# Designs tried in a protein design run: peptides against a protein of PDB entry 3B8E. Part 25

Target 1, 230 residues: chain A of PDB entry 3B8E
Amino acid sequence: PFLIFIIANIPLPLGTVTILCIDLGTDMVPAISLAYEQAESDIMKRQPRNPKTDKLVNEQLISMAYGQIGMIQALGGFFTYFVILAENGFLPIHLLGLRVNWDDRWINDVEDSYGQQWTYEQRKIVEFTCHTPFFVTIVVVQWADLVICKTRRNSVFQQGMKNKILIFGLFEETALAAFLSYCPGMGVALRMYPLKPTWWFCAFPYSLLIFVYDEVRKLIIRRRPGGWVE

## One batch from the design tools (peptide; made by RFdiffusion4, then SolubleMPNN)

Design b1_p10_4_s2 (from b1_p10_4, 7 letters changed)
Fold by OpenDDE base, seed 3:
Structure b1_p10_4_s2 (fold): chain B 230 residues (1-230), chain A 10 residues (1-10)
Amino acid sequence: as target 1 above (230 residues)
Amino acid sequence: SFLEKLLELS
């Protein structure tokens, strides 16, 4: 988010404090939960790997897969950001290069895509209104990400939801997201204004996309063992 | 506070 903020000169989509809440609050428990996932049913059927070659290739493939998922997560967050700004009169194309004027406290007549003038305070309200749903979007997309990370090859439907710690992680992420979104004072403390409940659903298409993508990937791996998709 | 400094950066 911060890189796009700098490169595209758009209004800040996600605050630094909010980013820290993601990195420290929402990611730790899920990451730990993966260590307690049950082994895949097919692991014992695989031949021993060459520790020098097969490990490196597998790590690269995993890194690429998670990188792709991360890009989809970011896309989901930005989609939510652009939708909110568009609903407030700022179309995506109008946001390009707008940051300089957006962040200038002395400019109180920044026009939106419809010619409406926005004061500095009004602009900051809209900006901070984007932070919460962006964060929530990341959490919702992380649900799918966490679930798909349970296995390398088996479908989630085959492996099941046996890891109670993973379920706890999903709950913790959701609870934290709800706390940060709705607790009084978060607008001041974290620049996270309260979120309309409907915005929780904005991320669902991306969560579904990640889920479907990974299930298809795993299906291909099952049908073509040793393929480049592993 | 540390939090206040973070808020200033946000």
Scores: peptide ipSAE 0.017, ipTM 0.397, DockQ to the pose 0.033
Fold by OpenDDE base, seed 1:
Structure b1_p10_4_s2 (fold): chain B 230 residues (1-230), chain A 10 residues (1-10)
Amino acid sequence: as target 1 above (230 residues)
Amino acid sequence: SFLEKLLELS
């Protein structure tokens, strides 16, 4: 999000507070849950043929897979961002290069795609209205990510939902998202304005996509061990 | 963090 913000000069899709909430609030418990996750039967039973190379390759493949998941999460967030801005009169093409004028407090007549003029305050309200749904989108997509990360090769249906800490993490991040989205004063305090409940569903296609992608990936790994898809 | 990875990729 930040790279696209800089390169495309678009209004900031994620605020600093939102970033901190994701890093500190939503990622900590999941990370802990993964540390205490019961190892897969194949992870526990397979001695690496070469402890150095097989470990490094496996770490690289895992990192790449989670990198791909991260890209899908980002796409989901940006989708939500562009939809919200479009609903407020700012089409994606109009956002390109708009940041300079958008962030200038002395410009109070920034035009949207339909010729409506927006004051600095109005623009910031719309911007901060994007922060919360972007956050929520990430949380919803992380539900799928947390579920799929329980296993490296086995399907979620084979491993099951045995990790209580992971389940707690899912509730914690959801509760945090709800708190930040709906608690009075969060807009002023954290620049996270309230969301319509419908925005929680905006990420569901991406969560499903991640889930399907990972299940297909794992299926390919099981059928073709040592393939490029690991 | 997942977000750090997102920020690096996006």
Scores: peptide ipSAE 0.009, ipTM 0.417, DockQ to the pose 0.029
Fold by OpenDDE base, seed 2:
Structure b1_p10_4_s2 (fold): chain B 230 residues (1-230), chain A 10 residues (1-10)
Amino acid sequence: as target 1 above (230 residues)
Amino acid sequence: SFLEKLLELS
């Protein structure tokens, strides 16, 4: 999101403080939960043929999977961002290069895609209205991410939700999202304005996408053991 | 982290 912000010169999709809240608040407990996840039944039964090579391959595959998931998460956030801005009259194509004028306090006549003029204050309200849904989108997508990260080969349906710490992490990040979204003063403190309940559902397609992607990946691994997808 | 990836991708 930040690179796209710089490259495309679009209005800031997610505030720095919100970013920190994602990293520190929503990712830590899940990361800990994954460290305590039970080993896959198949991994426990098979000794690595070559510990060095098998470890390297696994690290590469993990990195690739996490990279892909991260891209889907980012896309989910940006989708929410673009939907909100489009709903307020700023189509995605119009946002390109708009940052300079958007962030200028002295320009009070920035036009949207429909020729409506926006004051600096109005623009900032819309910008900060994007921050909270973006954050919530990340949390909702992380639900799927955490669930799929339990295993590399076995389906979530086969492994089950045995890790209580993971379940706790899901509740914790959801509670944090609710707190940041609806607690009074968050708009001032974190530039996160309250969101409509409907925005919680905006991320669901992306959560589903991650889930389907990983289940398909795992299915391929099960059918072709030792493949590059592992 | 997810955020690092977001920062890398965004």
Scores: peptide ipSAE 0.007, ipTM 0.428, DockQ to the pose 0.030; fails the geometry check
Fold by OpenDDE base, seed 5:
Structure b1_p10_4_s2 (fold): chain B 230 residues (1-230), chain A 10 residues (1-10)
Amino acid sequence: as target 1 above (230 residues)
Amino acid sequence: SFLEKLLELS
Protein backbone atom coordinates (compact mmCIF):
# COMPACT_ATOMS: atom_id res chain seq x y z
CA PRO B 1 0.00 0.00 0.00
CA PHE B 2 2.77 2.48 0.86
CA LEU B 3 4.72 1.71 -2.32
CA ILE B 4 1.59 2.17 -4.45
CA PHE B 5 0.91 5.38 -2.52
CA ILE B 6 4.36 6.68 -3.55
CA ILE B 7 4.42 5.35 -7.14
CA ALA B 8 0.85 6.21 -8.15
CA ASN B 9 0.63 9.36 -5.97
CA ILE B 10 -2.81 8.35 -4.69
CA PRO B 11 -4.33 9.33 -1.32
CA LEU B 12 -2.92 7.18 1.51
CA PRO B 13 -4.97 3.96 1.61
CA LEU B 14 -3.57 2.63 4.91
CA GLY B 15 -1.97 4.68 7.68
CA THR B 16 1.09 3.68 9.72
CA VAL B 17 -1.03 3.28 12.86
CA THR B 18 -3.38 0.94 11.00
CA ILE B 19 -0.40 -1.09 9.79
CA LEU B 20 0.81 -1.41 13.38
CA CYS B 21 -2.66 -2.60 14.43
CA ILE B 22 -2.45 -5.33 11.78
CA ASP B 23 1.09 -6.37 12.71
CA LEU B 24 0.67 -6.36 16.48
CA GLY B 25 -3.05 -6.89 16.96
CA THR B 26 -4.28 -9.30 14.30
CA ASP B 27 -1.21 -11.39 13.41
CA MET B 28 0.37 -12.35 16.75
CA VAL B 29 -2.36 -14.62 18.14
CA PRO B 30 -2.89 -16.37 14.78
CA ALA B 31 0.87 -16.91 14.40
CA ILE B 32 1.03 -18.49 17.86
CA SER B 33 -1.98 -20.65 17.00
CA LEU B 34 -0.05 -22.27 14.14
CA ALA B 35 2.52 -23.59 16.62
CA TYR B 36 -0.24 -25.64 18.27
CA GLU B 37 -1.74 -27.00 15.04
CA GLN B 38 -2.06 -30.76 14.88
CA ALA B 39 0.50 -32.45 12.63
CA GLU B 40 -0.74 -33.73 9.29
CA SER B 41 -1.62 -37.43 9.34
CA ASP B 42 0.16 -37.92 6.00
CA ILE B 43 3.62 -36.89 7.32
CA MET B 44 4.18 -40.30 8.93
CA LYS B 45 3.20 -42.11 5.70
CA ARG B 46 5.67 -40.29 3.42
CA GLN B 47 8.89 -41.86 2.23
CA PRO B 48 12.12 -40.18 3.34
CA ARG B 49 13.33 -37.41 1.03
CA ASN B 50 16.74 -35.80 0.58
CA PRO B 51 16.92 -33.42 3.58
CA LYS B 52 19.28 -30.91 1.89
CA THR B 53 17.61 -30.44 -1.49
CA ASP B 54 14.00 -30.88 -0.40
CA LYS B 55 14.29 -28.40 2.48
CA LEU B 56 15.64 -25.66 0.22
CA VAL B 57 13.07 -26.30 -2.53
CA ASN B 58 10.20 -26.44 -0.05
CA GLU B 59 11.25 -23.18 1.63
CA GLN B 60 11.33 -21.42 -1.73
CA LEU B 61 7.96 -22.82 -2.81
CA ILE B 62 6.34 -21.96 0.54
CA SER B 63 7.77 -18.44 0.36
CA MET B 64 6.41 -18.04 -3.16
CA ALA B 65 2.94 -19.30 -2.20
CA TYR B 66 2.82 -16.96 0.81
CA GLY B 67 3.96 -14.12 -1.44
CA GLN B 68 1.07 -14.82 -3.81
CA ILE B 69 -1.43 -14.93 -0.94
CA GLY B 70 -0.04 -11.63 0.39
CA MET B 71 -0.57 -10.08 -3.03
CA ILE B 72 -4.20 -11.24 -3.06
CA GLN B 73 -4.67 -9.74 0.43
CA ALA B 74 -3.29 -6.39 -0.71
CA LEU B 75 -5.48 -6.46 -3.83
CA GLY B 76 -8.50 -7.04 -1.60
CA GLY B 77 -7.62 -4.01 0.53
CA PHE B 78 -7.09 -1.81 -2.52
CA PHE B 79 -10.36 -3.01 -4.04
CA THR B 80 -12.23 -1.89 -0.92
CA TYR B 81 -10.33 1.42 -0.94
CA PHE B 82 -11.20 2.15 -4.59
CA VAL B 83 -14.86 1.15 -4.12
CA ILE B 84 -15.28 3.55 -1.17
CA LEU B 85 -13.59 6.41 -2.99
CA ALA B 86 -15.67 5.73 -6.11
CA GLU B 87 -18.87 5.83 -4.03
CA ASN B 88 -17.72 9.23 -2.74
CA GLY B 89 -17.15 10.54 -6.27
CA PHE B 90 -13.46 9.69 -6.85
CA LEU B 91 -12.98 7.16 -9.65
CA PRO B 92 -9.67 5.20 -9.63
CA ILE B 93 -8.27 6.97 -12.70
CA HIS B 94 -8.88 10.37 -11.08
CA LEU B 95 -6.88 9.37 -7.97
CA LEU B 96 -3.65 8.99 -9.98
CA GLY B 97 -1.43 11.97 -9.18
CA LEU B 98 -4.03 13.50 -6.84
CA ARG B 99 -1.99 13.04 -3.61
CA VAL B 100 -0.13 16.36 -3.80
CA ASN B 101 -3.34 18.38 -3.93
CA TRP B 102 -5.15 15.95 -1.62
CA ASP B 103 -2.66 16.42 1.23
CA ASP B 104 -2.38 20.22 0.83
CA ARG B 105 -4.29 21.89 3.66
CA TRP B 106 -4.56 25.15 1.74
CA ILE B 107 -6.34 23.64 -1.29
CA ASN B 108 -10.06 23.46 -0.51
CA ASP B 109 -11.38 23.06 -4.05
CA VAL B 110 -10.09 19.62 -5.12
CA GLU B 111 -12.56 18.30 -7.68
CA ASP B 112 -13.84 14.74 -7.79
CA SER B 113 -14.65 12.81 -10.98
CA TYR B 114 -18.02 14.57 -11.21
CA GLY B 115 -16.82 18.15 -10.65
CA GLN B 116 -17.76 18.38 -6.96
CA GLN B 117 -15.28 20.39 -4.89
CA TRP B 118 -13.91 18.94 -1.65
CA THR B 119 -12.41 20.84 1.28
CA TYR B 120 -9.32 19.53 3.07
CA GLU B 121 -11.45 18.41 6.03
CA GLN B 122 -13.90 16.56 3.78
CA ARG B 123 -11.02 14.82 1.97
CA LYS B 124 -9.44 13.69 5.24
CA ILE B 125 -12.77 12.35 6.47
CA VAL B 126 -13.15 10.19 3.35
CA GLU B 127 -9.48 9.13 3.52
CA PHE B 128 -9.79 8.03 7.15
CA THR B 129 -13.08 6.37 6.26
CA CYS B 130 -11.02 4.24 3.84
CA HIS B 131 -8.43 3.20 6.47
CA THR B 132 -10.94 1.25 8.58
CA PRO B 133 -12.45 -0.85 5.76
CA PHE B 134 -8.95 -1.52 4.38
CA PHE B 135 -8.01 -2.89 7.81
CA VAL B 136 -11.24 -4.89 8.08
CA THR B 137 -10.66 -6.29 4.58
CA ILE B 138 -7.25 -7.56 5.71
CA VAL B 139 -8.85 -9.21 8.75
CA VAL B 140 -11.52 -10.93 6.63
CA VAL B 141 -8.90 -12.15 4.15
CA GLN B 142 -6.75 -13.34 7.07
CA TRP B 143 -9.61 -15.64 8.10
CA ALA B 144 -9.02 -17.65 4.95
CA ASP B 145 -5.23 -17.38 5.30
CA LEU B 146 -5.23 -18.72 8.85
CA VAL B 147 -7.55 -21.59 7.95
CA ILE B 148 -5.45 -22.67 4.94
CA CYS B 149 -2.18 -22.46 6.94
CA LYS B 150 -3.35 -25.33 9.14
CA THR B 151 -2.09 -27.87 6.61
CA ARG B 152 0.52 -28.23 3.86
CA ARG B 153 -1.25 -30.86 1.77
CA ASN B 154 -4.52 -31.89 3.39
CA SER B 155 -7.75 -30.07 2.61
CA VAL B 156 -9.25 -28.05 5.45
CA PHE B 157 -12.25 -30.37 5.18
CA GLN B 158 -9.99 -33.37 5.84
CA GLN B 159 -7.95 -31.83 8.68
CA GLY B 160 -10.92 -30.13 10.32
CA MET B 161 -11.11 -27.21 12.75
CA LYS B 162 -9.61 -28.95 15.79
CA ASN B 163 -7.23 -26.16 16.80
CA LYS B 164 -9.15 -24.20 19.45
CA ILE B 165 -6.35 -21.62 19.63
CA LEU B 166 -6.80 -20.86 15.93
CA ILE B 167 -10.55 -20.43 16.44
CA PHE B 168 -9.81 -18.12 19.37
CA GLY B 169 -7.42 -16.14 17.14
CA LEU B 170 -10.15 -15.67 14.52
CA PHE B 171 -12.54 -14.32 17.15
CA GLU B 172 -9.84 -12.13 18.72
CA GLU B 173 -8.85 -10.42 15.45
CA THR B 174 -12.52 -9.95 14.52
CA ALA B 175 -13.32 -8.46 17.94
CA LEU B 176 -10.30 -6.14 17.63
CA ALA B 177 -11.44 -5.08 14.16
CA ALA B 178 -14.92 -4.31 15.51
CA PHE B 179 -13.46 -2.40 18.48
CA LEU B 180 -11.17 -0.27 16.31
CA SER B 181 -13.98 0.33 13.79
CA TYR B 182 -16.76 1.37 16.19
CA CYS B 183 -15.26 2.51 19.51
CA PRO B 184 -15.70 6.26 20.12
CA GLY B 185 -12.51 8.28 19.71
CA MET B 186 -10.81 5.95 17.20
CA GLY B 187 -11.09 8.60 14.50
CA VAL B 188 -8.99 11.01 16.58
CA ALA B 189 -6.65 8.47 18.18
CA LEU B 190 -6.01 6.11 15.25
CA ARG B 191 -7.45 7.92 12.22
CA MET B 192 -9.92 5.05 11.87
CA TYR B 193 -13.43 6.35 11.30
CA PRO B 194 -16.53 4.18 11.84
CA LEU B 195 -17.32 1.60 9.16
CA LYS B 196 -20.70 0.81 7.67
CA PRO B 197 -21.47 -2.85 8.39
CA THR B 198 -21.93 -3.55 4.66
CA TRP B 199 -18.19 -3.00 4.05
CA TRP B 200 -17.36 -6.18 5.97
CA PHE B 201 -18.74 -8.12 3.00
CA CYS B 202 -16.57 -6.32 0.43
CA ALA B 203 -13.59 -8.57 1.27
CA PHE B 204 -15.48 -11.88 1.03
CA PRO B 205 -14.73 -12.52 -2.67
CA TYR B 206 -10.99 -12.20 -1.97
CA SER B 207 -11.20 -14.41 1.11
CA LEU B 208 -12.99 -17.00 -1.01
CA LEU B 209 -10.37 -16.59 -3.77
CA ILE B 210 -7.53 -17.36 -1.32
CA PHE B 211 -9.42 -20.37 0.02
CA VAL B 212 -10.10 -21.74 -3.48
CA TYR B 213 -6.52 -21.03 -4.58
CA ASP B 214 -5.05 -22.97 -1.68
CA GLU B 215 -7.50 -25.88 -1.95
CA VAL B 216 -6.67 -26.20 -5.66
CA ARG B 217 -2.94 -25.99 -4.86
CA LYS B 218 -3.25 -28.71 -2.22
CA LEU B 219 -5.33 -30.86 -4.57
CA ILE B 220 -2.59 -30.62 -7.23
CA ILE B 221 0.06 -31.54 -4.62
CA ARG B 222 -1.95 -34.62 -3.59
CA ARG B 223 -2.43 -35.73 -7.20
CA ARG B 224 1.15 -34.94 -8.32
CA PRO B 225 3.55 -35.51 -5.42
CA GLY B 226 6.95 -33.87 -5.93
CA GLY B 227 5.63 -31.30 -8.41
CA TRP B 228 6.62 -27.62 -8.54
CA VAL B 229 3.44 -26.61 -6.66
CA GLU B 230 4.52 -28.28 -3.39
CA SER A 1 5.14 -13.26 6.11
CA PHE A 2 1.83 -12.38 4.50
CA LEU A 3 1.89 -9.10 6.41
CA GLU A 4 5.33 -8.25 5.08
CA LYS A 5 4.10 -8.83 1.53
CA LEU A 6 1.01 -6.77 2.24
CA LEU A 7 3.22 -3.94 3.49
CA GLU A 8 5.38 -4.22 0.39
CA LEU A 9 2.32 -3.89 -1.80
CA SER A 10 0.88 -1.13 0.32
Scores: peptide ipSAE 0.013, ipTM 0.441, DockQ to the pose 0.030; fails the geometry check

Design b1_p10_4_s3 (from b1_p10_4, 6 letters changed)
Fold by OpenDDE base, seed 1:
Structure b1_p10_4_s3 (fold): chain B 230 residues (1-230), chain A 10 residues (1-10)
Amino acid sequence: as target 1 above (230 residues)
Amino acid sequence: SFLELLDLLS
């Protein structure tokens, strides 16, 4: 998000406070829950890792986590951001280079894509309205991330949802997202204005995309062990 | 204000 903010000079899609809420609030408990996940059914049939020669995390796993899944998360967040701004009169192309004028408190006549003028206060309300659904998009996508991280090779359908702590983590993450999205005063305190409940579904295609992508990946790994996809 | 600090950090 921040890289695109700098490169494209668009209004800030995700605020500092929302980033902190992701890192400390939504990511931590679910990540800890994975420590209690049951092993894959075939894990005890594998040779033990050699701690002197084998890396704890392979390059393929790093590529999946940061290069592929992280990209889908970012795309999901930006999609939601652009849709919200478009609904408020700011088309994606119009946002390019707009940041300088957007953030200037002395400019109260910034035009949208339809020639409507926006005051600084109105622009900040729209910006903060974008922060919430971006955050919620990350949470919804993280559901898929947590579920797919349960296994390396087995399908989620083969492994099942046996970890009650993971389920609790998903619930806690969702409850926190709902609290931050709908609690009075969050607009002032956290720059997160309430979103319509329908916006929770905006992220579902991306969550499904990650899930399907991972299931296909795991299917390929099962059919072709030792491939570059592993 | 807290908001101004957040603006500075963002």
Scores: peptide ipSAE 0.008, ipTM 0.432, DockQ to the pose 0.029
Fold by OpenDDE base, seed 5:
Structure b1_p10_4_s3 (fold): chain B 230 residues (1-230), chain A 10 residues (1-10)
Amino acid sequence: as target 1 above (230 residues)
Amino acid sequence: SFLELLDLLS
C-alpha cells in the first residue's frame, strides 16, 4: 500500500496503525498455529533432501510467498479501496496524483470525477472509511493463505482441518477484525470507521482465487514430481 | 513476511 501510495500519489489506502493491527493482532495466533499442524501422510514416501543442494528456504518458496500469493492479496485490498472511492465519486484514474491536494487541510474544494467539491473533513471521512474495508479484506484473504500453508504437497481436503489451534486462530482473527471495525471509539483511536457488512464479502473472490491457485499447484506437484512448480 | 509486504503495499 505505501509503495503504490508513494509512486501513484493516491490517497492513503491503509494507515500505519491498521498495518500494526494486522501484524501484531490478526496474524500472530494463526502463524503460531502452524507449529501444531500434523505431518503430511506421504512424508515417508519422499526422497530425503540433499543438504548440500536443497535449501529449506529456496527461491521457489520466496517466489510463491512474496511474489504470487502476495500480489493476489494486494490486488484484493486495492480492489476494495478503488470500489469504495468510486462509489463516493472518485474514479481510479482521478486518484492519480490527487494525494497532495487530498492531504492539504487548507484546500476545501477538491473535485471528484463528477465535479462535486469535497472539504478536507469529508475527504478524510472517505479515506478512513476505506481503511477498515481494506483491513478486513486482508483478513479474509489471510483465511485462504493460512489454510494453504497447512500442506506443501497434499491437498487441504486430504490433510483435513484437524488442527484445533489453527481453527481457533481463524475465529480469533475474524473476531478481532470485527471488534476493530465496529467497536465504538475506533474511529478516533485507530482512524478505522465502521464498514457496511457487505464489504466483508468483497474479498471472497480473491480468497477463493488463492485457494484454487494453491490446490492446482499442489495437484501439479503430485502429478509431476521434480518439476519447476515443486 | 508476505503479510509485511502487503502492509508495505497498502
Scores: peptide ipSAE 0.014, ipTM 0.588, DockQ to the pose 0.033; fails the geometry check
Fold by OpenDDE base, seed 4:
Structure b1_p10_4_s3 (fold): chain B 230 residues (1-230), chain A 10 residues (1-10)
Amino acid sequence: as target 1 above (230 residues)
Amino acid sequence: SFLELLDLLS
């Protein structure tokens, strides 16, 4: 999100506090939970990895995690961001390069895509209105991400939901998202304004996309061991 | 405050 913010000069889609909540709140517990994930049903049947040759984290895993899944997550967040801004009169094309004027406290006549003028305060309300649903979108997408990361080859349906810590992580991040979204004062304290319940569903297509993508990937790996998709 | 610092960074 921050890279696109800089490159495209769009209004900030995700605040620093929200980023910290992701990094420390929603990502940490799930990440720890993966360390306790039960081995795949076939792992114990494999020969031990050679610690000198076999990297625990390889380029393929990095590419998958950061290149593919991370990109889909970002797209989900930005989709939600653009939808909210569009509903408030700012079409995506109009947002390009708008950051400079958007963040200027002295400019109180920033026009939206329909010629409506927005004061600085009004713009900040809209910006902070984006933070919460962006965050929630990330959490919802992370549900799928966390679930798919349980296994490398086995389908989620084959591996099942055996890790209690993972399940706890899912509840924890969801509870945190709900707390930040609906607790009174979060708009002032964390610049996260209350979220309409309908916005939770904006991420679902992307969560589903990640899930389907990974299941297809794993299916291909199972059918073609040692393929480029692994 | 920490929150003010974060606001400055936002």
Scores: peptide ipSAE 0.009, ipTM 0.473, DockQ to the pose 0.032
Fold by OpenDDE base, seed 2:
Structure b1_p10_4_s3 (fold): chain B 230 residues (1-230), chain A 10 residues (1-10)
Amino acid sequence: as target 1 above (230 residues)
Amino acid sequence: SFLELLDLLS
């Protein structure tokens, strides 16, 4: 989000504090939960043919999978951001290069895509209105990510939800998201304005996309053991 | 990782 913010010079899609809340608040417990996930029964039964090479390949494949999932998560957040701004009159193409004027408090006549002029205060309200939905989108997409990451080869439906710590992590991050979204004062403290409940559903297509992606990946791994997709 | 991507995109 920050690289796109810099490169495209768009209004800030996600505040630094919200990023920290994601990194430290929502990801910490889930990350710990994955460390305690039981190894897949199939992995434990296979002696590595070459411990050095097989470890490296596995690390590369895990890194690639996490990178791809991370891209889907970011796309989900940006989708929510662009939808909110478009609903407020700022089409995605109009946001390119707008940051300089957007962040200038002395410019009170920034035009939207329809020629409506926006004051600095109005623009900042819209910007901060994006922060909470972006954050919530990440949390909802992380539900799928955390569930799929517990296994490498087995379907989530085959492995089941055995890790109680992971389940706890899902509840914790959801509770945190609800707290940050609806607790009074979060708009001032965290630049996170209250979220309409309907925006929680904006992330669901991306959560589904992650599930489908991972299930297809795992299906390929099961059909072609030792392939590059592992 | 998503965190790395967020850090990168942030």
Scores: peptide ipSAE 0.014, ipTM 0.484, DockQ to the pose 0.030; fails the geometry check

Design b1_p10_4_s4 (from b1_p10_4, 6 letters changed)
Fold by OpenDDE base, seed 1:
Structure b1_p10_4_s4 (fold): chain B 230 residues (1-230), chain A 10 residues (1-10)
Amino acid sequence: as target 1 above (230 residues)
Amino acid sequence: SFLELLDKLS
């Protein structure tokens, strides 16, 4: 998100506070849940494996999977951001290079794609309106990420939702997202304006994409063990 | 203010 913000010079899609909420609030419990699931799976599957080679393969797998999932997650957030701005009159092409004028409080006549002038305050309201849906999109995509990361080779349908810590993590993330989205004062305190319930569904295609991607990946791994997809 | 600091960090 931050790299695209710099390169494209678009209005900030995700605020510092929302980033902190993701890093400290939403990522910790999932990380713990995954660590527990990994430990449990390693206990169950302790065939005499070479610990060094298995760690290296696992690190490469994790790095590739998290890299790809992180990209899809970022794309989901940006998609939500662009949709919200487009609904408010700012088409994606118009946002390119707009940051300098957008962030200038002395410019109160920034035009949208339809020639409507926006004051600095109005622009900041729209920007902060994007922060909450971006955050929620991350949380919804993380649901799929947590579910798929539960297994390396087995389908989610084969493994099931046995990890209570993972389930708790999903509820905690969702509760935090709901709190940040709907609690009074979050707009002033965290620059997160209330989210329309419909925006929760904007992330679902990306969650499904991640889920399908991982199931296909796992299917390929099962059919071609030792392939580059591992 | 905290908000101004956040604006500078954004």
Scores: peptide ipSAE 0.005, ipTM 0.395, DockQ to the pose 0.029
Fold by OpenDDE base, seed 5:
Structure b1_p10_4_s4 (fold): chain B 230 residues (1-230), chain A 10 residues (1-10)
Amino acid sequence: as target 1 above (230 residues)
Amino acid sequence: SFLELLDKLS
């Protein structure tokens, strides 16, 4: 988000404090939960592979897969950001290069895509209104990411939801997201303004996309063992 | 990491 913020000169979609809340609050417990995930039953049935080549290939493929998932998550956040700004009169094309005027406290006549003028205070309210939905979008997409990370090869439907720590992690990150979104004072403390409940659903298509992507990937691995996807 | 990518895109 920060790179796009710099390159496109758009209003800041996600604040530094919000990023820290993601990194420290929502990702830590889920990451720990993966350490307690039950080993895949298929690992014990596999013939020994070359430990030098297979380790390197697996690390590269895992890194690539997580990189792709990361891009999809970021796209989900940006989608939510652009939808909110569009609903407030700022179309995506109009946001390009707008940052300089957007962040200037002395400019109180920034026009939206429909010619409506926005004061600095009004613009900051809209900006901070985007931070919370962006954060929530990341959390909702992380649900799918955490679920798919349970296995490398087996479908989630085959492995099941046996890891109670993972379920706890999903609950914890959701509870944290709700707390940060609706607790009084979060707008002042974290620049996270209250979220309309409908925005929780905005991320669902991207969560589903990640889930489908990983299930298809795993299906290909099962059908073509030793392929480039494994 | 995915989080690092999110941080960069944020």
Scores: peptide ipSAE 0.006, ipTM 0.426, DockQ to the pose 0.031; fails the geometry check
Fold by OpenDDE base, seed 3:
Structure b1_p10_4_s4 (fold): chain B 230 residues (1-230), chain A 10 residues (1-10)
Amino acid sequence: as target 1 above (230 residues)
Amino acid sequence: SFLELLDKLS
């Protein structure tokens, strides 16, 4: 988010404090929960890894976790951001290069895509209105991400949801998201204004996309062991 | 000020 903010010179989609809340608050418990996931049904049938050649964290896992899934998460967040700004009169194309004028407190007549003038205060309200849904979008997408990370090969339907700690992790990150979204003072403390409950659903297509993508990937792996998608 | 810090972090 911050990189795109700099490169595209758009209004800041997600505050740094909010990013810290994601990194330190929402990700830690889910990550720990994965350590307690039950072994896959076929794990005992696999050959022992060669400690000299086989890495526990291989390039494929890195590519999936930080590349493919991360891109879908980012797309989900930015989709939410652009939808909110569009609903407030700022079409995506109009946001490009707008940051300089957007962040200038002395300019009180920044025009939206429809010619409506926005004061600095109004612009900051809509900016901070984007932060909360962006954050919530990440959390909702993380539901799918956490679930798919339970297994490398088995479907979620095969492995099941037996890890109570993982379920707790999902609850914890959701509760934290709700707290940060709706607790009084978060607008001042974290620049996270309360969001309409409907915004929680904005990320659902992306969560579903991640889920379907991974299930298809795992299905291919099961049908073609040792394939390039493994 | 604390508010100034928050502004920098936003």
Scores: peptide ipSAE 0.007, ipTM 0.377, DockQ to the pose 0.031
Fold by OpenDDE base, seed 2:
Structure b1_p10_4_s4 (fold): chain B 230 residues (1-230), chain A 10 residues (1-10)
Amino acid sequence: as target 1 above (230 residues)
Amino acid sequence: SFLELLDKLS
């Protein structure tokens, strides 16, 4: 989000404080949960042919999978961001290069895609209205991420939800998202304005995408053991 | 990590 913010010169999609809340608040418990996840039954049954090479391959594949999932998460957040701004009159193409004027408090006549002029205060309200849904989108997408990351080969449906710490992590991050979204004062403290409940569902297509992606990946691994997809 | 990606994309 920040790279796109810099490269495209768009209004800030996610505040620094919200990023920190994601990093420290929503990722810590899930990360711990994954550390305690039971190894797949199939992984434990196979002795590594070459411990050094197999470990490196595994690390590369995990890194690739996490990188891809992270990209999907970011896309989900940006989708929510663009939807909100478009709903308020700012089409994605119009946002390109708009940051300079957007962030200038002395410019009170920034035009949207429909020629409506926006004051600095109005623009900042819209910007901060994006922060909360972006954050919530990340949390909802993380639900899928956490569920799929517990296994490398087995389907989520086969492995089940055995890790109680993972389940706790899902509840914790959801509770945190609800707290940050609806607690009074969060708009001032975190620049996160209250979220309409409907925006929680904006992330669902991306959660589904992650599930589909991972299930397809795992299916390929099951059909082609020792492939590069492992 | 998602955080790293967010840091990259943010």
Scores: peptide ipSAE 0.006, ipTM 0.405, DockQ to the pose 0.030; fails the geometry check

